Peptides against a protein of PDB entry 7Z53. Designs and how they scored, part 9

Target 1, 150 residues: chain A of PDB entry 7Z53
Amino acid sequence: PRIKNQADCIPFFRSCPACPGSNITIRNQINALTSFVDASMVYGSEEPLARNLRNMSNQLGLLAVNQRFQDNGRALLPFDNLHDDPCLLTNRSARIPCFLAGDTRSSEMPELTSMHTLLLREHNRLATELKSLNPRWDGERLYQEARKIV

## One batch from the design tools (peptide; aimed at target 1 R51 N52 A64 L100)

Design b1_p11_7_s4 (made by RFdiffusion4, then SolubleMPNN; from b1_p11_7, 3 letters changed)
Fold by OpenDDE base, seed 4:
Structure b1_p11_7_s4 (fold): chain B 150 residues (1-150), chain A 11 residues (1-11)
Amino acid sequence: as target 1 above (150 residues)
Amino acid sequence: AAPPQQENLPV
């Protein structure tokens, strides 16, 4: 039965169909993403957040990393600078702030934190490699190209 | 307050 109360419906927008020229019985969607992975959770979907997630101290196209902690020399997510940091408030003795990430849920679930961390490391690795291969690229290009690969 | 100035950190 169709739902009679439209107030109970969640609106979904359907992507445009991809027509590869063959009689495909299954309707595929056009991929509007530059990469297979939607890394909006890492980079942020909004420009102000995206800028805050970047390392702006150099032209290496890097994402910001934690300034206080590392994982055996590997990067961790940067801390956010929240006025009322719920992570600090929940355990005042630990004094560990919430992480800053493209997804606000990054500090809610360890699985998300881990995924963000891995993709952060991968981006920075890619940006570093791209810089080595393309020494004349500026930080913006390195950042964008690495983002497309992730 | 503005976020603190970032540093050149190793990757």
Scores: peptide ipSAE 0.005, ipTM 0.327, DockQ to the pose 0.080
OpenDDE base, seeds 1, 2, 3, 5: peptide ipSAE 0.020, 0.000, 0.016, 0.022; ipTM 0.432, 0.324, 0.435, 0.386; seeds 1, 3, 5 fail the geometry check

Design b1_p11_8 (made by RFdiffusion4)
Pose (drawn by RFdiffusion4):
Structure b1_p11_8 (pose): chain A 150 residues (1-150), chain P 11 residues (1-11); non-standard residues A16 CSO
Amino acid sequence: as target 1 above (150 residues)
Amino acid sequence: SEEMQTYIAEN
């Protein structure tokens, strides 16, 4: 009903196999995230990304927030610096990149981005309250405790 | 990681 040219096709990349190039093993696929319900969409599933998501400027246990833009004085997710950045293409003049989050699809829908941004703010809210209660806690403890709650 | 942290600081 839409593509009248049968020489055309819809693009598709096969998933990456767990055992590349093998004739012995039955091909299987890979999960890049922790299967646990653990808010890995907020905090990341690989150690470097997790560090990049954290605010390292102080001992407050915060996740990083966007430095150029706010939503009425509240935090937005930080930008990511991707090579193939699809978000810039949606509005050339706006020049707003994709967001950095615990998962790489946070910008797929603004509705989804809103849920990520919400959980970012909630973490920072909890870390702030926990600092008021336990001033002796360092940045790592505040981070882990807030993460545990989220 | 440090580059990303700098990028976030700038943006």

Design b1_p11_8_s1 (made by RFdiffusion4, then SolubleMPNN; from b1_p11_8, 5 letters changed)
Fold by OpenDDE base, seed 5:
Structure b1_p11_8_s1 (fold): chain B 150 residues (1-150), chain A 11 residues (1-11)
Amino acid sequence: as target 1 above (150 residues)
Amino acid sequence: VEEMQEWIRKN
């Protein structure tokens, strides 16, 4: 490989060619998910942001969820509190502010929004299960252990 | 947007 140090590499692979027929002139590809969302973008790479993404009202180790909207009882990403919210300015009729996430692009790309929502739900699910299995764990322990699993 | 909402609903 071109890069010798692979310790910092994300294992992205080009999909293998699929040759279902005898036509060797056409290189088909096996469908594969080529996008990747780092879980660090869910939790935030900076400590102040990471704290703001957490639910600090209890010791359950949960990530913060939207307080205005839910999806049939399922959590959505919380809104940010920006002084000059660009999301509100983009579509003034919708009046939907930017989401608070570890990646500032989450509000700009629906793919990222969806994935961050999924991973937020998964984290909270894991933290809840870990609490049931380990009732003596505090919120910090639950948060960190769930984060490691994600 | 519709695809996103459907995906979120399912997951």
Scores: peptide ipSAE 0.007, ipTM 0.329, DockQ to the pose 0.033
OpenDDE base, seeds 1, 2, 3, 4: peptide ipSAE 0.005, 0.006, 0.000, 0.000; ipTM 0.312, 0.304, 0.279, 0.261

Design b1_p11_8_s2 (made by RFdiffusion4, then SolubleMPNN; from b1_p11_8, 4 letters changed)
Fold by OpenDDE base, seed 5:
Structure b1_p11_8_s2 (fold): chain B 150 residues (1-150), chain A 11 residues (1-11)
Amino acid sequence: as target 1 above (150 residues)
Amino acid sequence: VEEMQEWIAAN
């Protein structure tokens, strides 16, 4: 490679080409995530944030979900409660606040939004299954065990 | 990534 010290490089990935069929002249791009998302960021790195991301209304070990909107019955990220919400300023007509997530960039980058949404659903799915398998586990145990699996 | 692609495609 041209740059010897790649440890100081910011990785930039180009989509892979796809030439389906016999037409090799038409080049399509394969859609892929070009950034690594740490699943640990779903839960928040700070304890106060981590607590705000949890559903504390029960002992099911669930993460908090959006209380206003759903995706065909599926969970969405909860909204944050920012005094000066930058998401509300980007499109004043939409009136959609920023999402609350472990990564503050979740509302800024659609890739992160989708990833956090997916992992939110997966966590809650896992916690639900763990509750079924271990009825005596409390919310804290369910949350921690589901977090370990994710 | 594959699961994410499927999720995005489905929504």
Scores: peptide ipSAE 0.012, ipTM 0.356, DockQ to the pose 0.032
OpenDDE base, seeds 1, 2, 3, 4: peptide ipSAE 0.000, 0.009, 0.008, 0.000; ipTM 0.264, 0.292, 0.279, 0.217; seed 2 fails the geometry check

Design b1_p11_8_s3 (made by RFdiffusion4, then SolubleMPNN; from b1_p11_8, 5 letters changed)
Fold by OpenDDE base, seed 2:
Structure b1_p11_8_s3 (fold): chain B 150 residues (1-150), chain A 11 residues (1-11)
Amino acid sequence: as target 1 above (150 residues)
Amino acid sequence: VEEMQEWIRRN
């Protein structure tokens, strides 16, 4: 890397271009995200990620929450499990891994992290209420219905 | 980070 002081840098990797071609005037970017309407920033755009964002230990249709930290009893985003965790590399003294969310930028922007946290809590609140109203619903139904409401 | 944490506490 050309940057000598890495303590002030967040490691970013440039994504691949949309297609190979001879047009070098404008670099097109591939977009693998689903639409904003489906709240893919919270739930993920791909099934493997979506499953990792869910609490699969029960049939309550909940999103996964942080297992190490809470905020006055309130849920926080779960940590990701990255080989080279950029959050750990950015601030080595803090020793806080990146959060796991549908949007990979969740740990890069504090405002985004806050919003994701709020939406996480709202989903789990909704799923809990839906379970109370519909005790026969399984976890998948609860998750999907809560997702639709969010 | 502090602002984020404070915002989360309020919501």
Scores: peptide ipSAE 0.007, ipTM 0.308, DockQ to the pose 0.034
OpenDDE base, seeds 1, 3, 4, 5: peptide ipSAE 0.006, 0.005, 0.000, 0.006; ipTM 0.301, 0.303, 0.277, 0.295

Design b1_p11_8_s4 (made by RFdiffusion4, then SolubleMPNN; from b1_p11_8, 4 letters changed)
Fold by OpenDDE base, seed 5:
Structure b1_p11_8_s4 (fold): chain B 150 residues (1-150), chain A 11 residues (1-11)
Amino acid sequence: as target 1 above (150 residues)
Amino acid sequence: VEEMQKWIAAN
Protein backbone atom coordinates (compact mmCIF):
# COMPACT_ATOMS: atom_id res chain seq x y z
CA PRO B 1 0.00 0.00 0.00
CA ARG B 2 1.01 3.57 -0.63
CA ILE B 3 0.60 4.55 3.00
CA LYS B 4 2.69 2.35 5.25
CA ASN B 5 1.33 3.49 8.59
CA GLN B 6 -2.35 2.70 8.37
CA ALA B 7 -2.92 3.04 12.08
CA ASP B 8 -3.62 6.73 11.66
CA CYS B 9 -5.91 6.24 8.68
CA ILE B 10 -9.65 6.63 8.71
CA PRO B 11 -11.06 3.59 6.96
CA PHE B 12 -13.12 4.30 3.87
CA PHE B 13 -14.76 1.37 2.17
CA ARG B 14 -15.90 1.36 -1.42
CA SER B 15 -18.85 -0.76 -2.44
CA CYS B 16 -18.07 -3.78 -4.54
CA PRO B 17 -19.03 -3.65 -8.19
CA ALA B 18 -21.91 -5.65 -9.58
CA CYS B 19 -21.79 -6.50 -13.28
CA PRO B 20 -24.62 -8.88 -14.07
CA GLY B 21 -24.97 -10.29 -17.55
CA SER B 22 -22.91 -9.61 -20.62
CA ASN B 23 -23.28 -5.86 -20.49
CA ILE B 24 -20.42 -4.69 -18.31
CA THR B 25 -20.42 -1.12 -19.54
CA ILE B 26 -22.66 0.07 -16.73
CA ARG B 27 -21.15 -0.50 -13.32
CA ASN B 28 -23.59 -1.00 -10.49
CA GLN B 29 -22.72 -0.99 -6.82
CA ILE B 30 -23.63 -3.63 -4.29
CA ASN B 31 -25.59 -2.03 -1.51
CA ALA B 32 -23.99 -3.47 1.59
CA LEU B 33 -22.96 -2.39 5.04
CA THR B 34 -19.30 -1.51 5.08
CA SER B 35 -18.82 -1.07 8.81
CA PHE B 36 -18.58 -3.71 11.47
CA VAL B 37 -21.16 -3.49 14.21
CA ASP B 38 -20.31 -5.15 17.48
CA ALA B 39 -23.35 -7.11 18.59
CA SER B 40 -22.28 -6.58 22.17
CA MET B 41 -23.30 -2.96 21.83
CA VAL B 42 -26.90 -4.09 21.54
CA TYR B 43 -26.82 -4.90 25.22
CA GLY B 44 -24.92 -1.83 26.41
CA SER B 45 -21.46 -1.69 27.88
CA GLU B 46 -22.54 -0.20 31.20
CA GLU B 47 -24.72 -1.98 33.71
CA PRO B 48 -27.22 0.85 34.20
CA LEU B 49 -27.75 1.08 30.46
CA ALA B 50 -27.94 -2.68 30.10
CA ARG B 51 -30.72 -2.83 32.66
CA ASN B 52 -32.65 -0.09 30.90
CA LEU B 53 -32.46 -2.05 27.67
CA ARG B 54 -34.11 -5.10 29.23
CA ASN B 55 -37.76 -5.88 29.71
CA MET B 56 -38.01 -6.18 33.47
CA SER B 57 -41.77 -6.71 33.51
CA ASN B 58 -41.46 -10.50 33.26
CA GLN B 59 -39.04 -13.41 33.59
CA LEU B 60 -38.65 -14.04 29.87
CA GLY B 61 -35.18 -12.52 29.47
CA LEU B 62 -36.36 -10.16 26.74
CA LEU B 63 -34.99 -6.84 25.62
CA ALA B 64 -37.27 -3.86 25.84
CA VAL B 65 -39.22 -2.96 22.71
CA ASN B 66 -40.94 0.17 21.50
CA GLN B 67 -44.26 0.71 23.21
CA ARG B 68 -45.69 3.09 20.62
CA PHE B 69 -44.74 1.69 17.24
CA GLN B 70 -44.30 -1.66 15.54
CA ASP B 71 -43.26 -2.78 12.09
CA ASN B 72 -46.17 -4.91 10.93
CA GLY B 73 -46.23 -6.58 14.31
CA ARG B 74 -42.45 -6.74 14.59
CA ALA B 75 -40.54 -5.06 17.38
CA LEU B 76 -38.76 -1.74 17.12
CA LEU B 77 -36.16 -0.21 19.39
CA PRO B 78 -37.52 1.51 22.47
CA PHE B 79 -37.38 5.25 22.79
CA ASP B 80 -34.94 6.91 25.11
CA ASN B 81 -35.98 9.40 27.74
CA LEU B 82 -33.56 12.24 27.20
CA HIS B 83 -34.22 15.65 28.65
CA ASP B 84 -32.65 17.33 25.65
CA ASP B 85 -33.39 14.85 22.91
CA PRO B 86 -31.41 15.73 19.79
CA CYS B 87 -33.66 13.62 17.59
CA LEU B 88 -36.65 15.74 18.48
CA LEU B 89 -34.71 18.81 17.42
CA THR B 90 -33.77 17.50 13.98
CA ASN B 91 -37.38 17.27 12.85
CA ARG B 92 -39.75 19.04 15.18
CA SER B 93 -42.80 18.05 13.19
CA ALA B 94 -42.10 14.34 13.36
CA ARG B 95 -41.77 14.31 17.16
CA ILE B 96 -39.83 11.06 17.19
CA PRO B 97 -37.40 10.68 20.09
CA CYS B 98 -34.03 8.99 19.90
CA PHE B 99 -33.91 5.24 20.20
CA LEU B 100 -32.48 3.65 23.28
CA ALA B 101 -29.68 1.27 22.42
CA GLY B 102 -26.29 0.16 23.61
CA ASP B 103 -24.71 2.38 20.99
CA THR B 104 -25.63 6.04 21.19
CA ARG B 105 -25.13 6.28 17.44
CA SER B 106 -28.09 4.00 16.76
CA SER B 107 -30.39 6.94 16.15
CA GLU B 108 -27.77 8.81 14.17
CA MET B 109 -26.87 6.16 11.61
CA PRO B 110 -29.65 4.24 9.86
CA GLU B 111 -27.32 1.29 9.41
CA LEU B 112 -26.89 0.99 13.14
CA THR B 113 -30.61 1.47 13.71
CA SER B 114 -31.44 -1.42 11.43
CA MET B 115 -28.71 -3.61 12.86
CA HIS B 116 -29.78 -3.03 16.43
CA THR B 117 -33.39 -3.63 15.46
CA LEU B 118 -32.48 -6.90 13.81
CA LEU B 119 -30.42 -8.07 16.74
CA LEU B 120 -33.13 -6.99 19.17
CA ARG B 121 -35.60 -9.19 17.35
CA GLU B 122 -33.13 -12.04 17.19
CA HIS B 123 -32.40 -11.85 20.90
CA ASN B 124 -36.07 -11.92 21.77
CA ARG B 125 -36.63 -14.80 19.38
CA LEU B 126 -33.79 -16.75 20.96
CA ALA B 127 -34.94 -15.99 24.47
CA THR B 128 -38.42 -17.21 23.58
CA GLU B 129 -37.09 -20.44 22.16
CA LEU B 130 -34.80 -20.95 25.12
CA LYS B 131 -37.75 -20.54 27.44
CA SER B 132 -39.60 -23.21 25.52
CA LEU B 133 -36.64 -25.57 25.74
CA ASN B 134 -35.83 -24.72 29.34
CA PRO B 135 -39.01 -23.83 31.21
CA ARG B 136 -37.23 -23.66 34.56
CA TRP B 137 -34.81 -20.94 33.51
CA ASP B 138 -35.48 -17.53 35.00
CA GLY B 139 -35.30 -14.25 33.17
CA GLU B 140 -31.68 -13.61 34.05
CA ARG B 141 -30.47 -16.91 32.67
CA LEU B 142 -32.60 -16.60 29.54
CA TYR B 143 -31.19 -13.14 28.94
CA GLN B 144 -27.59 -14.21 29.46
CA GLU B 145 -27.84 -17.35 27.37
CA ALA B 146 -29.53 -15.51 24.52
CA ARG B 147 -26.86 -12.84 24.77
CA LYS B 148 -24.15 -15.46 24.42
CA ILE B 149 -25.73 -16.88 21.28
CA VAL B 150 -26.14 -13.50 19.61
CA VAL A 1 -24.39 -8.15 6.49
CA GLU A 2 -26.21 -10.64 4.32
CA GLU A 3 -29.00 -11.04 6.84
CA MET A 4 -29.22 -7.29 7.19
CA GLN A 5 -29.59 -6.91 3.44
CA LYS A 6 -32.41 -9.40 3.43
CA TRP A 7 -34.06 -7.62 6.31
CA ILE A 8 -33.76 -4.22 4.64
CA ALA A 9 -35.08 -5.59 1.38
CA ALA A 10 -38.06 -7.12 3.12
CA ASN A 11 -38.98 -3.89 4.89
Scores: peptide ipSAE 0.005, ipTM 0.313, DockQ to the pose 0.032
OpenDDE base, seeds 1, 2, 3, 4: peptide ipSAE 0.000, 0.015, 0.000, 0.000; ipTM 0.226, 0.349, 0.202, 0.217; seed 2 fails the geometry check

## One batch from the design tools (peptide; aimed at target 1 R54 M56 S57)

Design b1_p12_1 (made by RFdiffusion4)
Pose (drawn by RFdiffusion4):
Structure b1_p12_1 (pose): chain A 150 residues (1-150), chain P 12 residues (1-12); non-standard residues A16 CSO
Amino acid sequence: as target 1 above (150 residues)
Amino acid sequence: PPDTATQQIPYP
């Protein structure tokens, strides 16, 4: 009903196999995330990304927030610096990149981005309250405790 | 500078 040209096709990349190039093993695929319900979409599933998501400028246990833009004085997710950045293409003049989050699909829908941004703010809210209660806690403890709650 | 540059400066 839409593509009249049968020489055309819809693009598709096979998933990456767990055992590349093997003739012995039955091909299987890979999960890049922790299967646990652990808010890995906020905090990341790999150690470097997790650090990059954290605010390292102080001992407050915060996740990083966007430094150029706010939503009425509230935090937005930080930008990611991707090579193939699809978000810039949606509005050339706006020049607003994709967001950095615990998962790489956070910008797929603004509705989804809103939920990520919400959980970012909630983590920072909890870390702030926990600092008021336990001034002796360092940045790592505040981070871990807030992450546990979220 | 990239986003979150000041937030990535480690606290001493």

Design b1_p12_1_s1 (made by RFdiffusion4, then SolubleMPNN; from b1_p12_1 with T4A T6E Q8H)
Fold by OpenDDE base, seed 1:
Structure b1_p12_1_s1 (fold): chain B 150 residues (1-150), chain A 12 residues (1-12)
Amino acid sequence: as target 1 above (150 residues)
Amino acid sequence: PPDAAEQHIPYP
C-alpha cells in the first residue's frame, strides 16, 4: 500500500461508476442510499440523543419536528437547544439556531440537512401508516418498527 | 422572514 500509516486514514467511500450505453456519456454514480440507509444520521447512535430526537408527547412513534417552521406544510428538522449555539454565533442577523439531528454535521452541510429532512419525513410517514394498520401498537413499537424499515 | 433551511455553521 502507498500509505503505510493507517492511523491517520479516514474511511471515505466512493460510489461505483455507472456508464450508460453510448459512446460519449457523462459518468454517473450509483447512489449508495438506494441500497442502504445509515439510519444513525436520523435516529442518533446514542440513547440520550435518540430520545431527544423523538416526539415524546404522544404514542405515535414520531420523530420530533420543527415547531417554528414548515416547508409548505412538510416537516423540518427540530432546533437544538445549545447554550452557545454556533449557528446563532455564525450569522447573528439570521437568528436561526442549529438543527438537531443524529449527525452533528447536519447544520454544517446543506446536503446533510436535506437528506436528514427527507428521512425524518419518511420515518413519520411510515410510523403514521403503521399506526393505521396496527392501532393497538404503542409509540415505542411504532418508532422501532418504522426505524427498522428505514 | 428567515427560513430555517438556510442556516449554516462553519466546519470545525
Scores: peptide ipSAE 0.006, ipTM 0.335, DockQ to the pose 0.031
OpenDDE base, seeds 2, 3, 4, 5: peptide ipSAE 0.005, 0.000, 0.005, 0.000; ipTM 0.336, 0.240, 0.279, 0.253

Design b1_p12_1_s2 (made by RFdiffusion4, then SolubleMPNN; from b1_p12_1, 4 letters changed)
Fold by OpenDDE base, seed 1:
Structure b1_p12_1_s2 (fold): chain B 150 residues (1-150), chain A 12 residues (1-12)
Amino acid sequence: as target 1 above (150 residues)
Amino acid sequence: PPDAAEQHIPFP
């Protein structure tokens, strides 16, 4: 690596370029959802955070979803429970708290919010299908198997 | 009603 000081580096992931054989000067990117995704950004890298991101009210292996809002019946990220919520402080008129996700930056960048929302939906879809295929699996197994597929 | 998906926090 050209940069030896890793303490000052924030990890960013970039999609690989896809070069279609046509002389289109526009660089297309491989869809990050169909490539390998570092799911630690969605599931959390720390056990306490990972538990808070899960729906622990049942044995369905689901991630927690927003309890106040939906997008045309589709899930949104749950809200965090911060005492000094920076999202509430930034726009006091909107009164919308920060989202809870595996990446603390999820509420800072709309792109991250969107990506995490998609992966949340995909996880819950997979867990639901796995439950249908394997009715005897408990919530932990459903969660872990869905996580492995994502 | 405000869309929760449109929230933004400034970078530190």
Scores: peptide ipSAE 0.006, ipTM 0.325, DockQ to the pose 0.030
OpenDDE base, seeds 2, 3, 4, 5: peptide ipSAE 0.000, 0.000, 0.000, 0.000; ipTM 0.301, 0.294, 0.273, 0.281

Design b1_p12_1_s3 (made by RFdiffusion4, then SolubleMPNN; from b1_p12_1 with T4A T6A Q8H)
Fold by OpenDDE base, seed 3:
Structure b1_p12_1_s3 (fold): chain B 150 residues (1-150), chain A 12 residues (1-12)
Amino acid sequence: as target 1 above (150 residues)
Amino acid sequence: PPDAAAQHIPYP
């Protein structure tokens, strides 16, 4: 082993490699997404989280949006419902909860918040257009097809 | 309304 001091080691786990062929010079991860951009940060990588990020009040295939605030009429990420919300604790004067997203870092980095917001809006735009084009599609179909396009 | 700056969790 390259590292002799095992006491200072922290556990790191690598994802499984994608091995499509025998002559692989570049290690790629298994791609579970069909989109060009990995949008797992927006949709969530786990089913319970993914469901919580969806608007389940209708059959429009939309992601959930903030119910309290908008950005000049545009959607914002929904708030999370954390018992011990670090956003509330760190900025008590603002009293703004952390955003709910597929990535827990969404409220830690403004850049991520912005990107998640943009992709949320794009998903909902796509789902809306898909509904117009395919009126018979249910919310699940709309959600999945929009997710594939994002 | 909340914005990216207001939502940012500061690092120690």
Scores: peptide ipSAE 0.012, ipTM 0.446, DockQ to the pose 0.029
OpenDDE base, seeds 1, 2, 4, 5: peptide ipSAE 0.011, 0.010, 0.010, 0.009; ipTM 0.398, 0.425, 0.421, 0.379

Design b1_p12_2 (made by RFdiffusion4)
Pose (drawn by RFdiffusion4):
Structure b1_p12_2 (pose): chain A 150 residues (1-150), chain P 12 residues (1-12); non-standard residues A16 CSO
Amino acid sequence: as target 1 above (150 residues)
Amino acid sequence: PPDASSQQIPFP
């Protein structure tokens, strides 16, 4: 009903196999995230990304926030620096990149981005309250405790 | 500079 040219096709990449190039093993696929319900969409599933998501400028246990833009004085997710950045293409003049989050699909829909942004703010809210209660806690403890709650 | 770069400067 839409593509009248049968020489055309819809693009598709096979998933990456767990055992590349093997004739012995039955091909299986890979999960890049922790299967646990653990807010890995907020905090990341690999150690470097997790560090990049954290605010390292102080001992407050915060996740990083966007430094150029706010939503009426509230935090937005930080930008990611991707090579193939699809978000810039949606509006050339706006030049707004994709967001950095615990998962790489946070910008797929603005509705989804809103949920990520909400959980970012909630973490920072909890970490702030926990600092008021327990001034002796360092940045790592505040981070872990807020993460545990989220 | 990348976003959030100032927040990536470690606290001493």

Design b1_p12_2_s1 (made by RFdiffusion4, then SolubleMPNN; from b1_p12_2, 4 letters changed)
Fold by OpenDDE base, seed 2:
Structure b1_p12_2_s1 (fold): chain B 150 residues (1-150), chain A 12 residues (1-12)
Amino acid sequence: as target 1 above (150 residues)
Amino acid sequence: PPDAAAQRIPYP
């Protein structure tokens, strides 16, 4: 690289190539996300992450919400627990860590953060309504059914 | 409350 000081570079990494079809002249990349349609940005594409995004303290099928802050009484995304939290370095006085969401970019773009927050609220709203309609459903059923509707 | 605009992952 022409730039010797790598610390001045934005660390963009190129995705691994997907197996090409018949047209080997086009480089496709592997998509590690399940899909946009399934709201994987909210729920996560991997099971460990998906579990961490859930409120497992009850049988209401809810996603986890921020325990420190609310937005005019409405839920916010939970914080992540990163050792070297880059969000804490963005505004040192604010001391706000990165948000935890299904998409790791949730704290990179305010617009994305807003969308994640709205869909979090919608999921929890749906799960609550489903619980009212189906009192015998457990938390897993409520979570899955709400996820399908979102 | 956190402000999403103020909370952005910094690039090194």
Scores: peptide ipSAE 0.021, ipTM 0.485, DockQ to the pose 0.030
OpenDDE base, seeds 1, 3, 4, 5: peptide ipSAE 0.013, 0.016, 0.013, 0.010; ipTM 0.414, 0.484, 0.466, 0.371; seed 3 fails the geometry check

Design b1_p12_2_s2 (made by RFdiffusion4, then SolubleMPNN; from b1_p12_2, 4 letters changed)
Fold by OpenDDE base, seed 3:
Structure b1_p12_2_s2 (fold): chain B 150 residues (1-150), chain A 12 residues (1-12)
Amino acid sequence: as target 1 above (150 residues)
Amino acid sequence: PPDAAAQHIPYP
């Protein structure tokens, strides 16, 4: 082993490699997404989280949006419902909860918040257009097809 | 309304 001091080691786990062929010079991860951009940060990588990020009040295939605030009429990420919300604790004067997203870092980095917001809006735009084009599609179909396009 | 700056969790 390259590292002799095992006491200072922290556990790191690598994802499984994608091995499509025998002559692989570049290690790629298994791609579970069909989109060009990995949008797992927006949709969530786990089913319970993914469901919580969806608007389940209708059959429009939309992601959930903030119910309290908008950005000049545009959607914002929904708030999370954390018992011990670090956003509330760190900025008590603002009293703004952390955003709910597929990535827990969404409220830690403004850049991520912005990107998640943009992709949320794009998903909902796509789902809306898909509904117009395919009126018979249910919310699940709309959600999945929009997710594939994002 | 909340914005990216207001939502940012500061690092120690």
Scores: peptide ipSAE 0.012, ipTM 0.446, DockQ to the pose 0.029
OpenDDE base, seeds 1, 2, 4, 5: peptide ipSAE 0.011, 0.010, 0.010, 0.009; ipTM 0.398, 0.425, 0.421, 0.379

Design b1_p12_2_s3 (made by RFdiffusion4, then SolubleMPNN; from b1_p12_2, 4 letters changed)
Fold by OpenDDE base, seed 3:
Structure b1_p12_2_s3 (fold): chain B 150 residues (1-150), chain A 12 residues (1-12)
Amino acid sequence: as target 1 above (150 residues)
Amino acid sequence: PPDAAAQHVPFP
């Protein structure tokens, strides 16, 4: 039945199917995300965000890390610079901004925060290793190759 | 370091 009352409808768009072929019973969508395994949470799906998630201060191909805090010497996600930061508003005493990640939900769920943090660390580990193996690679090459491995 | 409990937006 077609829903007659559209006033209560939330606009929702389904992704287009990737393969209209007759032989696949499983519907796959077109992947518009960063990788086959969705790494948009780490790298961002939009180019401006992806650039903001990178450490552009050097040619090491690293993702940006928190400049204020570390976890026993290990990297944390960088803070976002939100005008109306919900993390600051919800806990005014803590004064901890929301994290910047490829997924806006990164600060909503501790599980996502943890996963993003781990994958950030892994990317930076990979980029560092790739730099040692390939000293002549620039930051762009290191970033892209590390991103492919993650 | 920030408290892990303070690192997330609480669900309403």
Scores: peptide ipSAE 0.007, ipTM 0.373, DockQ to the pose 0.029
OpenDDE base, seeds 1, 2, 4, 5: peptide ipSAE 0.008, 0.007, 0.006, 0.006; ipTM 0.354, 0.265, 0.329, 0.328; seed 1 fails the geometry check

Design b1_p12_2_s4 (made by RFdiffusion4, then SolubleMPNN; from b1_p12_2, 4 letters changed)
Fold by OpenDDE base, seed 1:
Structure b1_p12_2_s4 (fold): chain B 150 residues (1-150), chain A 12 residues (1-12)
Amino acid sequence: as target 1 above (150 residues)
Amino acid sequence: PPDAAEQHIPYP
C-alpha cells in the first residue's frame, strides 16, 4: 500500500461508476442510499440523543419536528437547544439556531440537512401508516418498527 | 422572514 500509516486514514467511500450505453456519456454514480440507509444520521447512535430526537408527547412513534417552521406544510428538522449555539454565533442577523439531528454535521452541510429532512419525513410517514394498520401498537413499537424499515 | 433551511455553521 502507498500509505503505510493507517492511523491517520479516514474511511471515505466512493460510489461505483455507472456508464450508460453510448459512446460519449457523462459518468454517473450509483447512489449508495438506494441500497442502504445509515439510519444513525436520523435516529442518533446514542440513547440520550435518540430520545431527544423523538416526539415524546404522544404514542405515535414520531420523530420530533420543527415547531417554528414548515416547508409548505412538510416537516423540518427540530432546533437544538445549545447554550452557545454556533449557528446563532455564525450569522447573528439570521437568528436561526442549529438543527438537531443524529449527525452533528447536519447544520454544517446543506446536503446533510436535506437528506436528514427527507428521512425524518419518511420515518413519520411510515410510523403514521403503521399506526393505521396496527392501532393497538404503542409509540415505542411504532418508532422501532418504522426505524427498522428505514 | 428567515427560513430555517438556510442556516449554516462553519466546519470545525
Scores: peptide ipSAE 0.006, ipTM 0.335, DockQ to the pose 0.031
OpenDDE base, seeds 2, 3, 4, 5: peptide ipSAE 0.005, 0.000, 0.005, 0.000; ipTM 0.336, 0.240, 0.279, 0.253

Design b1_p12_3 (made by RFdiffusion4)
Pose (drawn by RFdiffusion4):
Structure b1_p12_3 (pose): chain A 150 residues (1-150), chain P 12 residues (1-12); non-standard residues A16 CSO
Amino acid sequence: as target 1 above (150 residues)
Amino acid sequence: TPPSDIADQQTP
């Protein structure tokens, strides 16, 4: 009904196999995230990304927030610096990149981005309250406690 | 390496 040219096709990349190039093993695929319901979409599933998501400027246990833009004085997710950045293409003049989050698909829909941004703010809210209650806690403890709650 | 957008927040 839409593609009249049969020489055309819809693009598709096979998933990455767990055992590349093998003739012995039955091909299986890979999960890049923790299977647990643990908010890995907020905090990341690999140690470097997790650090990059954190605010390292102080001992407050916060996740990083966008430094150029706010939503009526509230935090937005930080930008990611991707090589193949699809978000810039949606509006050339706006030059607004994809967001950095615990998962790489946070920018797929604005509706989805809103839920990520919401959980970012909630973490920082909890970390702030926990600091008021327990001034002796360092940045790592505040981070872990808020993460546990989220 | 962290993204440039959060450079200040990456400076201890």

Design b1_p12_3_s1 (made by RFdiffusion4, then SolubleMPNN; from b1_p12_3, 5 letters changed)
Fold by OpenDDE base, seed 5:
Structure b1_p12_3_s1 (fold): chain B 150 residues (1-150), chain A 12 residues (1-12)
Amino acid sequence: as target 1 above (150 residues)
Amino acid sequence: APPDDVAAQHTP
């Protein structure tokens, strides 16, 4: 069921209200903080880029994650495939390419990289939860609904 | 992002 009592909901989430009730956990507070961040750059403003940022191998509505590295089991941004990758050129011995993100500066600004990573994780968490709650939703619906909530 | 994702559920 959808939330019907709007008086008990927090209106600061992008498209959907949140009704946390009387018990607010640390996770709830963190999720509330992410609602105040413009996530448009996480998803990409151009449709071709936005599609490339998605995991199109399934119908789970997920964003693509790095296939080579993780952070203690948590997702990292996927790598881009640039002909002359400036990240590879910066440190030739490291062999770490630039990240693929909605903002081309994602690999140039560590704070931006971190934010993109956190919101990637949150999107995929939300999409996973939405799939559990709504098993009949396809990947497009899951992606769009999760995007609205982030 | 709401923690419980109840607002997006389509089933009552």
Scores: peptide ipSAE 0.015, ipTM 0.541, DockQ to the pose 0.029
OpenDDE base, seeds 1, 2, 3, 4: peptide ipSAE 0.006, 0.006, 0.006, 0.009; ipTM 0.385, 0.349, 0.364, 0.462; seed 1 fails the geometry check

Design b1_p12_3_s2 (made by RFdiffusion4, then SolubleMPNN; from b1_p12_3, 4 letters changed)
Fold by OpenDDE base, seed 5:
Structure b1_p12_3_s2 (fold): chain B 150 residues (1-150), chain A 12 residues (1-12)
Amino acid sequence: as target 1 above (150 residues)
Amino acid sequence: APPDDIAEQHTP
């Protein structure tokens, strides 16, 4: 729920402040878990890769998401475009290519795939909330601010 | 960075 009374509230990165005794404390704890993860590999360490991981179709500061599949309505990592895609070769009947991520191993280990997916969703969530808080921010500002928070 | 490092609130 939105907190309208700010008398006992702390400024927060979301649209609402954090107030004692509210359910927002639970969300804050969950969000704090991302601080224990080095998310640098989610965004790519090289500028060309980092640009390819972004959604460039709008000014929302989002990371690119899979255009073919979703997970119960939630975002998945985008597919890469490899000449010799090893994921396609491992199971030719499935015809599922490797994911594009900052870590090239994202498709090799389910744990990495999951982590990158979760952080992708978190970034896009943050960017969306930042857009709500700051409607005049452009896509670059939203992307950078969300990246700094993750 | 910590998710609570933004000090500005624009809307309730």
Scores: peptide ipSAE 0.009, ipTM 0.425, DockQ to the pose 0.026
OpenDDE base, seeds 1, 2, 3, 4: peptide ipSAE 0.006, 0.009, 0.006, 0.009; ipTM 0.353, 0.427, 0.370, 0.405; seeds 1, 2, 3, 4 fail the geometry check

